Peptides against a protein of PDB entry 4PN1. Designs and how they scored, part 96

Target 1, 261 residues: chain A of PDB entry 4PN1
Amino acid sequence: KIEMNFLNKPIVPDTTKVISNFLTHYLITEPVEHVEIEAKLGTLIDLETQNRFEFPVMNETILNPEFNLRTRFESDMTASEHKYLNEFLNQAFRDSQKPGRLPFAYKHTKQVDLFYETEDNSRDKIRVSKNQSDNQVLACVKKRRVADLFLYCPNDAFDIRISISDELPVSMPSGNQQPSLTRLKDRVGYVHQEIKIDLTKTTQNDPVYDTTERHELEVEFGNIADLRDRAQKAKDGMEAPLFRRVQLFMDNVRILRREHS

## One batch from the design tools (peptide; made by RFdiffusion4, then SolubleMPNN)

Design b1_p17_6_s4 (from b1_p17_6, 5 letters changed)
Fold by OpenDDE base, seed 1:
Structure b1_p17_6_s4 (fold): chain B 261 residues (1-261), chain A 17 residues (1-17)
Amino acid sequence: as target 1 above (261 residues)
Amino acid sequence: VDKMILTVEKSEKLLDD
């Protein structure tokens, strides 16, 4: 018989604890009502060098938000990387359909996002999302980025930004308002154990600048209610359910950020 | 399962939304 350690009890990685605490804050302590929690794959860029940020660490590490490291996060990847991840996830989908596995769900969505300015000139724009096929309104929200947590991943193709956002449902803009920005999104979504993995190609036409395109991969908690319940339990002294869910989330992120063409 | 048609373009001008 073997034991996992000298206590014969599970130990939680520090990364899991830190992320769990971060999430708990915005789920329970200062709760965001319409919270979205996602991780995006991208690159931490050093503002001074405009190259990938270099930190004297040898593995995944959460950057302390109390320190200004003079970085920006680019939530983008090359088309080739995006294609590779698409193929990778397609294979994962196929494999998950086999007996004895939990299957992925899959959805392909093409939508247009229309952005509207608010009367109060608020930083938060109204976003109306419509399905491109039938022009049905999918959502009308004001989205606000509440907080970010950055993971520097020196051994992987991508760094990670975990973001907390508030997506407030709002009424449709008046018919006389024109959108300030229109954005096309082509998204393929994979869902496994209520973790959403989306590959998104975004196209934006700018009247002044050339058409811009971005390729993104995001991992999102698909069941916020469950996550909030787990966070509440953690606040009440039972942390294991939250840790397990965060561990699952992060393991999926870790798989994805290691994949590259 | 669909494959996305990707074009080679990268921009930071897109809002994170």
Scores: peptide ipSAE 0.014, ipTM 0.468, DockQ to the pose 0.019; fails the geometry check
Fold by OpenDDE base, seed 5:
Structure b1_p17_6_s4 (fold): chain B 261 residues (1-261), chain A 17 residues (1-17)
Amino acid sequence: as target 1 above (261 residues)
Amino acid sequence: VDKMILTVEKSEKLLDD
């Protein structure tokens, strides 16, 4: 007979605890009303060298936000990396359709995002998202970044930014208002156990910087109500459900960041 | 399940949304 450890009980990794506490803060302690929680794959760039940041650690490490490490995060990847991840996820989707597995859901969407200035000239813009096929409005929101948690991943192709955002639903801009920015999004979305994985190609036309494309992969908690419930239970002394959900989320992120072309 | 066709010209000027 084999036991898990000398207590023969499950143990929670410290990373799971730290992330769980971070999420609990913005779900329960200082709750964000229309919270979005996502992880983006990208690169921590050292502002001094303009190369990938190097820290004296050998594995996945949550960076302490109390320290200014003089870094920026680039949530972009190459077309080849993005294509590889697309193929990888397509295969994962196919495999999940087999008997005995929990299936992925899949959706391909093409949308246009129109950004508008607010009447109060605030820094936060209104984003109107429309389906390119029928021009139907998908969403009209004012999005605010609330907090970030960075994971330095020296052994993987990507570093990770976990972001807390507030997506406030707002009324449509006036019909006479022109968008300050237009962005095309080509997105393939995968959902497994209410974890959303999105590959997005963004095209933006800038009069100064010409046409630019961005390739992103994001992992999002698809059931915020459930996550908030789990976080509340954790505050009440039952942490296991939250830890399990965060572990699932992070395992999906870990799978994806290890894949490279 | 389809594949995305990708062509890239990167810019740091793309806003995060």
Scores: peptide ipSAE 0.018, ipTM 0.465, DockQ to the pose 0.019; fails the geometry check
Fold by OpenDDE base, seed 4:
Structure b1_p17_6_s4 (fold): chain B 261 residues (1-261), chain A 17 residues (1-17)
Amino acid sequence: as target 1 above (261 residues)
Amino acid sequence: VDKMILTVEKSEKLLDD
């Protein structure tokens, strides 16, 4: 008989604990009311070299947010990488439809995001999301970035930014307001065990700058209520449910960031 | 509004394969 370890119990990786604590803070300790929690694939760029930052580590490493590393995170990838991930996820979708598996759900969404300036000139813009086909309003929110946690992944194609955001529902802008920015989003969403994986092609028309296109992949917790419940239990001394959920999330992220053409 | 075309294989096509 083989045992997992000398305690014959699952062990929680330190990464899982750190992330769990990070999430618990913004779910329970200083709760964000309309929290969105997502991981984006991208690259940590050294501001001095404009190349990927190089840390003296050999594996996935959570960066300490207390240190200003003079980096920026580019949540973008090449069209070829994005295409590869799309193909990969399509295959994963197909495989999950087989008997004995939990199936992916798939959704293709084309939306327009209209950004409006707030009267108080706050940095947080109002975002109105509309379906491109029928102009139905999908959401009207003021999104605030609350916190980020960066993972440097030297062995993988991408680094990771885990972001905590507050998506505050707000009233629609007045009809006389013009959007300051319009962004087209073509998004394919894959959902597995309430973890959302979105591939998004974003086109932004800037009147001053040329049309910019971005290719993003994000992984999101699809059931915040459940996650909050798990985080509360963790605060109450029962950490296992939270750890399991975070582990699931991170394993999905790890799979994706390793995939490259 | 120019429709963004993401070259994604529609799920329907995936099932027919």
Scores: peptide ipSAE 0.019, ipTM 0.504, DockQ to the pose 0.013
Fold by OpenDDE base, seed 2:
Structure b1_p17_6_s4 (fold): chain B 261 residues (1-261), chain A 17 residues (1-17)
Amino acid sequence: as target 1 above (261 residues)
Amino acid sequence: VDKMILTVEKSEKLLDD
């Protein structure tokens, strides 16, 4: 007979607790109304060296946001890395279609994002997202970054930024208003157990600079209502459902950040 | 990074597998 530990009870990793508490804060305590919660793969860059940040730890660790570590996060990766992850996820998709597995869903979306200045000259731009094929409006929002949680992952190809954002629906800009910026997004999306994994190639035309491409991988909670419910239960003293959901989310992130070409 | 190298898998191609 094997037991989990000397209490024979499940124990929650500290990482899971910290992230769960972080999420609970912005879901329940100071609730963000139109919350988006995502993790992006990228690199913590030391502003002093302009190289990947080096912290005296040997494994995944959540950085304390109260400390200014003089870092920036770059959510970009190489085209080769992005291609590899695409192939990896394609294989994972195929494998999940087999009997006895929970299947991935897949969607390929080509989107154009049009950014507009606000009449009040606020910092937050209005983003109108349209489908490239039929020009159908997908969304019109003002997105605000609310909070970030950074994970330094010295043993993996990527570090992680977990972000809380508020995507406020807003009215369409006036018909005479011109976009200040246009961004093309080629996105392949995978969904497994309501966790969304998106590979996105972003093309941005700069009038002054050459066209730039960005390659991103993001993992998002696909069911915010359920997550909020779990967070509320956690706040009320029943933490297990939230912990399980966060653990699932993080395990998916961990799988992805370990992959390399 | 060669902008021409990265090919995002199309849904049709993926479904053919």
Scores: peptide ipSAE 0.024, ipTM 0.527, DockQ to the pose 0.015

Design b1_p17_7_s1 (from b1_p17_7, 8 letters changed)
Fold by OpenDDE base, seed 4:
Structure b1_p17_7_s1 (fold): chain B 261 residues (1-261), chain A 17 residues (1-17)
Amino acid sequence: as target 1 above (261 residues)
Amino acid sequence: SPVTDLKALLEKYEAKN
């Protein structure tokens, strides 16, 4: 007979605990009302070298936000990497349709994001997202970045930024207001067990600079209400449900960040 | 594109059901 450990009980990885605490803070302790929680794949760039940040660790490491590491996070990846991930997820989708598996859901959305300045000239812009095909409004929000947690992943193709954002629903801008910025997004979304994985190709036309294209992959908690419930239970002393959900989320992220062309 | 390929697959699947 084999046991998991000398207590014969599941043990929570420290990474899971740290992330769970981070999420609990913004779900329960200082709750963000319209919270979005996502992990983006990208690269921590050393501002001094402009190369990938080098930290003296050998595995996935959550960086302490109290330290100014003089880094920036680039959520962009190469077209080749993005294509590879797309193919990988397509295969994962297909495999999940087999008997005995939980299936992926898939959605392809081509949208345009229109950014509008606020009357108070606040830093946060109003984003109106529309479907390119029928011009239907998908969302109108004012997004505020609340917090970030960075994971340095030396063994993987990508580092990770977990972001807490507040997506405040707002009224549509006045009809006479012109967008300050327009972005075209080609997004494919994969959902498995309420974890949403989005591949997005973003095209932006800049009047001064040439057209820029970005390729992003994000993993998002698709059921915030459930997550908040789990976080509340954790605050009440029952941490297991939250830990399990965070572990699931992180395992999905770990799978993805290891995949590259 | 990979996206297109999956779309085609889904369309075929939907047509069969």
Scores: peptide ipSAE 0.032, ipTM 0.617, DockQ to the pose 0.013
Fold by OpenDDE base, seed 2:
Structure b1_p17_7_s1 (fold): chain B 261 residues (1-261), chain A 17 residues (1-17)
Amino acid sequence: as target 1 above (261 residues)
Amino acid sequence: SPVTDLKALLEKYEAKN
């Protein structure tokens, strides 16, 4: 018989604890009412070199937000990388349909996001999301970025940004208002154990610049109520449920960021 | 396209259910 360690008890990786604490803060301590929690694959760019950031670490590392590292995060990838990930997830979907597995769910959505200025000229714009096929309104929100946590991943194709956002439902803009920006989103979504994985191709038309495309992959907690419950339990001294959920989330992220063509 | 291929696959699954 073998044991896990000299205590024969599970041990929680420090990464899991740090992320769990980060989430708990914005779920419970200073709660965001309409919280969205997602991880995006991308690249930490060194503002000085304009190349991928180099940090003297050898593995996945959460960057301390208290330090100004003079970086920006680019949540984008090449079309080929995006295609590869799509194929990878398609295969994962197929494999998950086999007996003995928990199946993926899949959804393909095409939407248009219309951005409107607010009457008070506030920083945050109103986003109206509509289905491209029938123009049905899917959402009307004012999204505020609350916090970010960056993971530098030197051994992987991508770095990670975990973001806390507040998506406040708001009233539709007046019919007389014109959108200041329009984005087309072609999204394929995979859901496994209430973790959402979205591949999104975003097309933006700029009157001055040529049409630009972005290719993004995001991983999102699909059950915020459950996550909040777990976070509350963690605050009350029972951390295991939260740690397990965060571990699952991060394992999915880790799988994805390692894949490349 | 990968999306199209999966769509076709999903249609097969839906037909089975």
Scores: peptide ipSAE 0.033, ipTM 0.606, DockQ to the pose 0.013
Fold by OpenDDE base, seed 3:
Structure b1_p17_7_s1 (fold): chain B 261 residues (1-261), chain A 17 residues (1-17)
Amino acid sequence: as target 1 above (261 residues)
Amino acid sequence: SPVTDLKALLEKYEAKN
């Protein structure tokens, strides 16, 4: 007979606990009303060397925000890496349609994002997202970054930034107002067990520089109400539901960050 | 609490960067 450990009970990874506490703060303790919680794949860059950050650790680690490590996070990847991940997710989608599996949902959207200055001249811009084909309004929001948590992943192709944002729905800008910035987005979205995985190619025209493209992959909690409920239960002494949900989220992130062309 | 401590650390991070 085999047991999983000397207690014969599941054990929660330390990373799961740290992230769970981070999320609980912005879900329950100081709640963000219109919260968005996402993880982006990218690279921690050492500002001194301009190369990928090197730290004396041998595995996935959450960076302590107490220390200024003089880094920046680049939420971009090569076109080749992006293509590989798209093919990988397409295969995962197909496999999930088999009997006995929980299926992915899939959506492909091409949209234009228009950014507008606010009437009160606040730092945050209004973003209007429209369907590129029929100009239908998909969303109109004012988004503000609230907090970041960085994971350094020396054994994987990508590092991770987990971000807490406040995405406030707002009224459309006046019809005579001109956008300050326009971005084109080609996005493929995969949803599995209410966790969203988005691959996005963004094109931006600059009057001074050539047209630039960015390739991003993000993983997002698709059911914030459920997550908030789990976080509240955790505050009330029942941590297991929250830990399970965070573990699921992070396992999906871990799968993706190991894949590269 | 760990949550409170984390908040303080994040604030320090914001101030330092």
Scores: peptide ipSAE 0.000, ipTM 0.246, DockQ to the pose 0.084
Fold by OpenDDE base, seed 5:
Structure b1_p17_7_s1 (fold): chain B 261 residues (1-261), chain A 17 residues (1-17)
Amino acid sequence: as target 1 above (261 residues)
Amino acid sequence: SPVTDLKALLEKYEAKN
């Protein structure tokens, strides 16, 4: 007979605990009302060298937000990397349609995002998203970034940023107001067990990036209500449901960040 | 590199399931 360990019980990785605590803070302790929780694949850049950040660790490591490491995060990838991930996810979709598996759902969306200044001249802009095919409004929101958690992944193609955002639904801007920024988005979305995986090609003029076209991959919790319930249970002393959900999320992220062309 | 539209494949698999 084989046993898992000397206690013969499952053990929770420390990474899972740290992320779970981070999420619980913004779900329960200081709750964000319209919370969005996503992980983006990208690169931690050393501001001094402008190369990928180097840290004296040999595996996935959550960076302590209390320290200024003089880094920035770039959530872009090459067209070739993006294409490879698209093909990889297409194959995963096909395989999941086989008997005995839980199937992926799939959606392709082409939209335009229009950004507007607020009447109070706040830093946060109003984003109006419209479907390119019929010009119907998909969403009108004011998005605020609340917190970030960075994972340095020296053995993988990408580092990870987990972000907490508040997406507040707001009224449409005045009809006489012009957008300050317009971007085109071509997005394919995959959903498996309520985890959303989006590949997005964005066309815009952004001074932060050297190109007008960006390629991004994001992984998002698709059921926030369920996640909040799990976080509440964790605060009440039952941590297992939250840990299982965070583990699932992170395993999907880990699969994706290991894939490269 | 264009994003691959899986609409045609989706229709095929949805019809099969």
Scores: peptide ipSAE 0.025, ipTM 0.581, DockQ to the pose 0.014

Design b1_p17_7_s2 (from b1_p17_7, 10 letters changed)
Fold by OpenDDE base, seed 5:
Structure b1_p17_7_s2 (fold): chain B 261 residues (1-261), chain A 17 residues (1-17)
Amino acid sequence: as target 1 above (261 residues)
Amino acid sequence: NEVTDLEKLLKLYEAKN
């Protein structure tokens, strides 16, 4: 018989604790009402070199947001990397349909996002999302980025940005308003144990720049109510449920960022 | 295409379950 450590009890990684505290702050302490919590795969770019940032660490590291490290985050990947991840997730979907496994759910959506300026000229834009097939309105929201947490991952193909956003439902813009920006999105969504994984191909026409294509992968908490409940329990002294959920989320992120063509 | 539509495959698995 073997034991896992000298206490023979599970131990929580420090990364899990730090992320859990970050989430608890915006779920419970200073709660965001219509909160969206997602992780995007991308690259931390050094503003001085314009190359991937290099930090003197050898593994996954959460960067302290209080320090200006002179970096920007690019939430993009190559078409080849995106295709590889799509094939990888397709295989994971197939394998999960076998007896004894928890199955993935799958959804393919093609939508148009129309961005409108607000009447008060706020920096936040109104986003109207429509289904391309029947032109039905899927959502009309004003999205505000509240906070970011960056993970530098020197051993993997991608770095990670965890974002807290407020998605406020708003009324449709007036019929006289024209969109300032239009984006076409081709998205495949995979859901496993209420963790949502989206692969998105975005096409954008810019009046100043040429048509740009972006390939993104994002991982989102699919059950915010459950997560908020877990965070409240953590504030009340029971941390295990929150730690387990954050661990599940991060393990899925870690699997994805390790895969590359 | 970089994004694969699994609609046909999904229908097959749904029919099996």
Scores: peptide ipSAE 0.037, ipTM 0.666, DockQ to the pose 0.014
Fold by OpenDDE base, seed 2:
Structure b1_p17_7_s2 (fold): chain B 261 residues (1-261), chain A 17 residues (1-17)
Amino acid sequence: as target 1 above (261 residues)
Amino acid sequence: NEVTDLEKLLKLYEAKN
């Protein structure tokens, strides 16, 4: 007979605990009302060298947010990397449709985001999202970034930013207002066990600068209500359900950040 | 286009099911 350890009990990795505590804080302790929780693949850039950040660690490491490491996070990848991940996820989708597997769901969305200045000239802009095909309004929100948790991943193609955001629903801007910024989003979404994986190609037209294109991959918790419930249970002393959900989330992230052409 | 290809596959799956 094989046992998992000398206590024959599950042990939770530090990464899982740290992330779980981070999430619990913004789900329960200081709750964000309309919370969005996502991880983006990208690169931690050292502001001094303008190269990928070099940290004296040999594996996945959560950076302490209390320390200013003079870094920025670039949530972008090359078109070829993005294409590869698209192909990879397409194959994963196909494989998951086989008997004995839990299937992916898939959705392709072409969206236009219109950004408007607020009347109070607040930093947060109003974002109106519309479907490109029929101009149907999908959402009208003010999105506020609440907190970030950065994972430095020296052995992988990408670093990770886990972000807590507040997406506050707001009224549509007046018809007389012009958008200050317009972004086109071509998004393919994959959902597996309520974890959302989105590949997004964003096109932005700037009147001064040439059209810029960004390629992003994000992983999002698809069931916030369930996650909040798990976090509440964790706060009440039952941590296992939250740990399991965070572990699933992070394993999916780990799979994706390891893949490269 | 990989996205287009998958969409075609999805249509086939929907038709099959």
Scores: peptide ipSAE 0.033, ipTM 0.666, DockQ to the pose 0.013
Fold by OpenDDE base, seed 4:
Structure b1_p17_7_s2 (fold): chain B 261 residues (1-261), chain A 17 residues (1-17)
Amino acid sequence: as target 1 above (261 residues)
Amino acid sequence: NEVTDLEKLLKLYEAKN
């Protein structure tokens, strides 16, 4: 007979604990009302060198937010990398439809995001999202970035930013107000076990600059209510459910960040 | 550089199965 370890009990990786505590803070301790929790694939850039950040570690490492490392995070990738991930996820989708597996759900969305200035000239703009085909309003929100947690991944193609955001539903801007910015989004969404994976191509027209394109991949917790419940249980001393969900989330992220063209 | 629409593949997949 084989045992898991000398205690014959499950052990939780330190990374899982750190992330779980981070999430618990913004779910329970100082709760964000309309919380969005997502991880984006990208690159930690050293502000001094403008190259990828280097740190004396050999594996996935959560960076301490208390230290200013003079970095920025670029949530972008090449069109080739994005295409590869798209193909990879398409194959994962197909494989998940086989008997004995839990299937992916898939959705393709083309939308336009219109950004409006707020009356109080706050830093956060109002975003109106519309379906490109019929101009149906999908959402009208004011999004505020609350916190970030960065993972440096020296062995993988991408670094990770986990972000906590507050998406406040707001009223539509006045009909006479013009958007300050317009973005076109072509998004494919994959959902597996309530974890959302979105590949998004964003096109932005700037009056000064030529049309710019961005390619992003994000992984999001699709069931916040369940996650909040798990976090509450963790605060009450039962940590296992939260750890399991965070582990699932991070394993999906780890799979994706290892893939590259 | 368009995102691949899986709907096209789904039609083929459904027909195959």
Scores: peptide ipSAE 0.041, ipTM 0.678, DockQ to the pose 0.013
Fold by OpenDDE base, seed 3:
Structure b1_p17_7_s2 (fold): chain B 261 residues (1-261), chain A 17 residues (1-17)
Amino acid sequence: as target 1 above (261 residues)
Amino acid sequence: NEVTDLEKLLKLYEAKN
């Protein structure tokens, strides 16, 4: 007979523990009211070399936020990489519809994001999202980035940024206000076990520069209430439910960041 | 277009279920 280890029990990866603690802080300890938790695929860039960051590690590593590593995160990829991931997720969707599997849900949305300056000249802008086809208002929010956690992934196509944001619903801007910025978003969304995976093409027009297009992939916790409940249990000494949910989230992220054309 | 292809596929699954 073969056992898993000398205790014959599963082991929680250290990465899972670190991320779980990070999430617990902003869910329970210093709770963000309208919290959004997402991971974006991208590249850590060394500000000195302008190349991908190099760190003396050989695998997935969470960077310590207390250290200034002089890096920036570029949440973008090539059109070909984005297309490949789209095809990959489409196949995953198809496979999940087979008997014995849990199915993906799918949604395609095209929206216009209008950004407005606040009357108090706050750094945070109001974002009004509308459906491109019928101009229906989808959301009106003020989004604030609260914290980031960066994962350097030397063996994979992408690095990861996990972000905590506060997305506050707010009233629509007055009719006399003009948007300072307009963005077109074409988004395909996949949901599996309440984990959201979005592929987004963002188009922005600039009066000076040509039209720019960005390609992003983001993974988001789709059930914040459940996650907060799990985090509370973790604070109370029962960590397993939170670890399981974070492990699921990270496994999905790991699958995606390894895929490339 | 892969997005369009998936939408077509979704319609097929909806018809089957």
Scores: peptide ipSAE 0.031, ipTM 0.524, DockQ to the pose 0.013

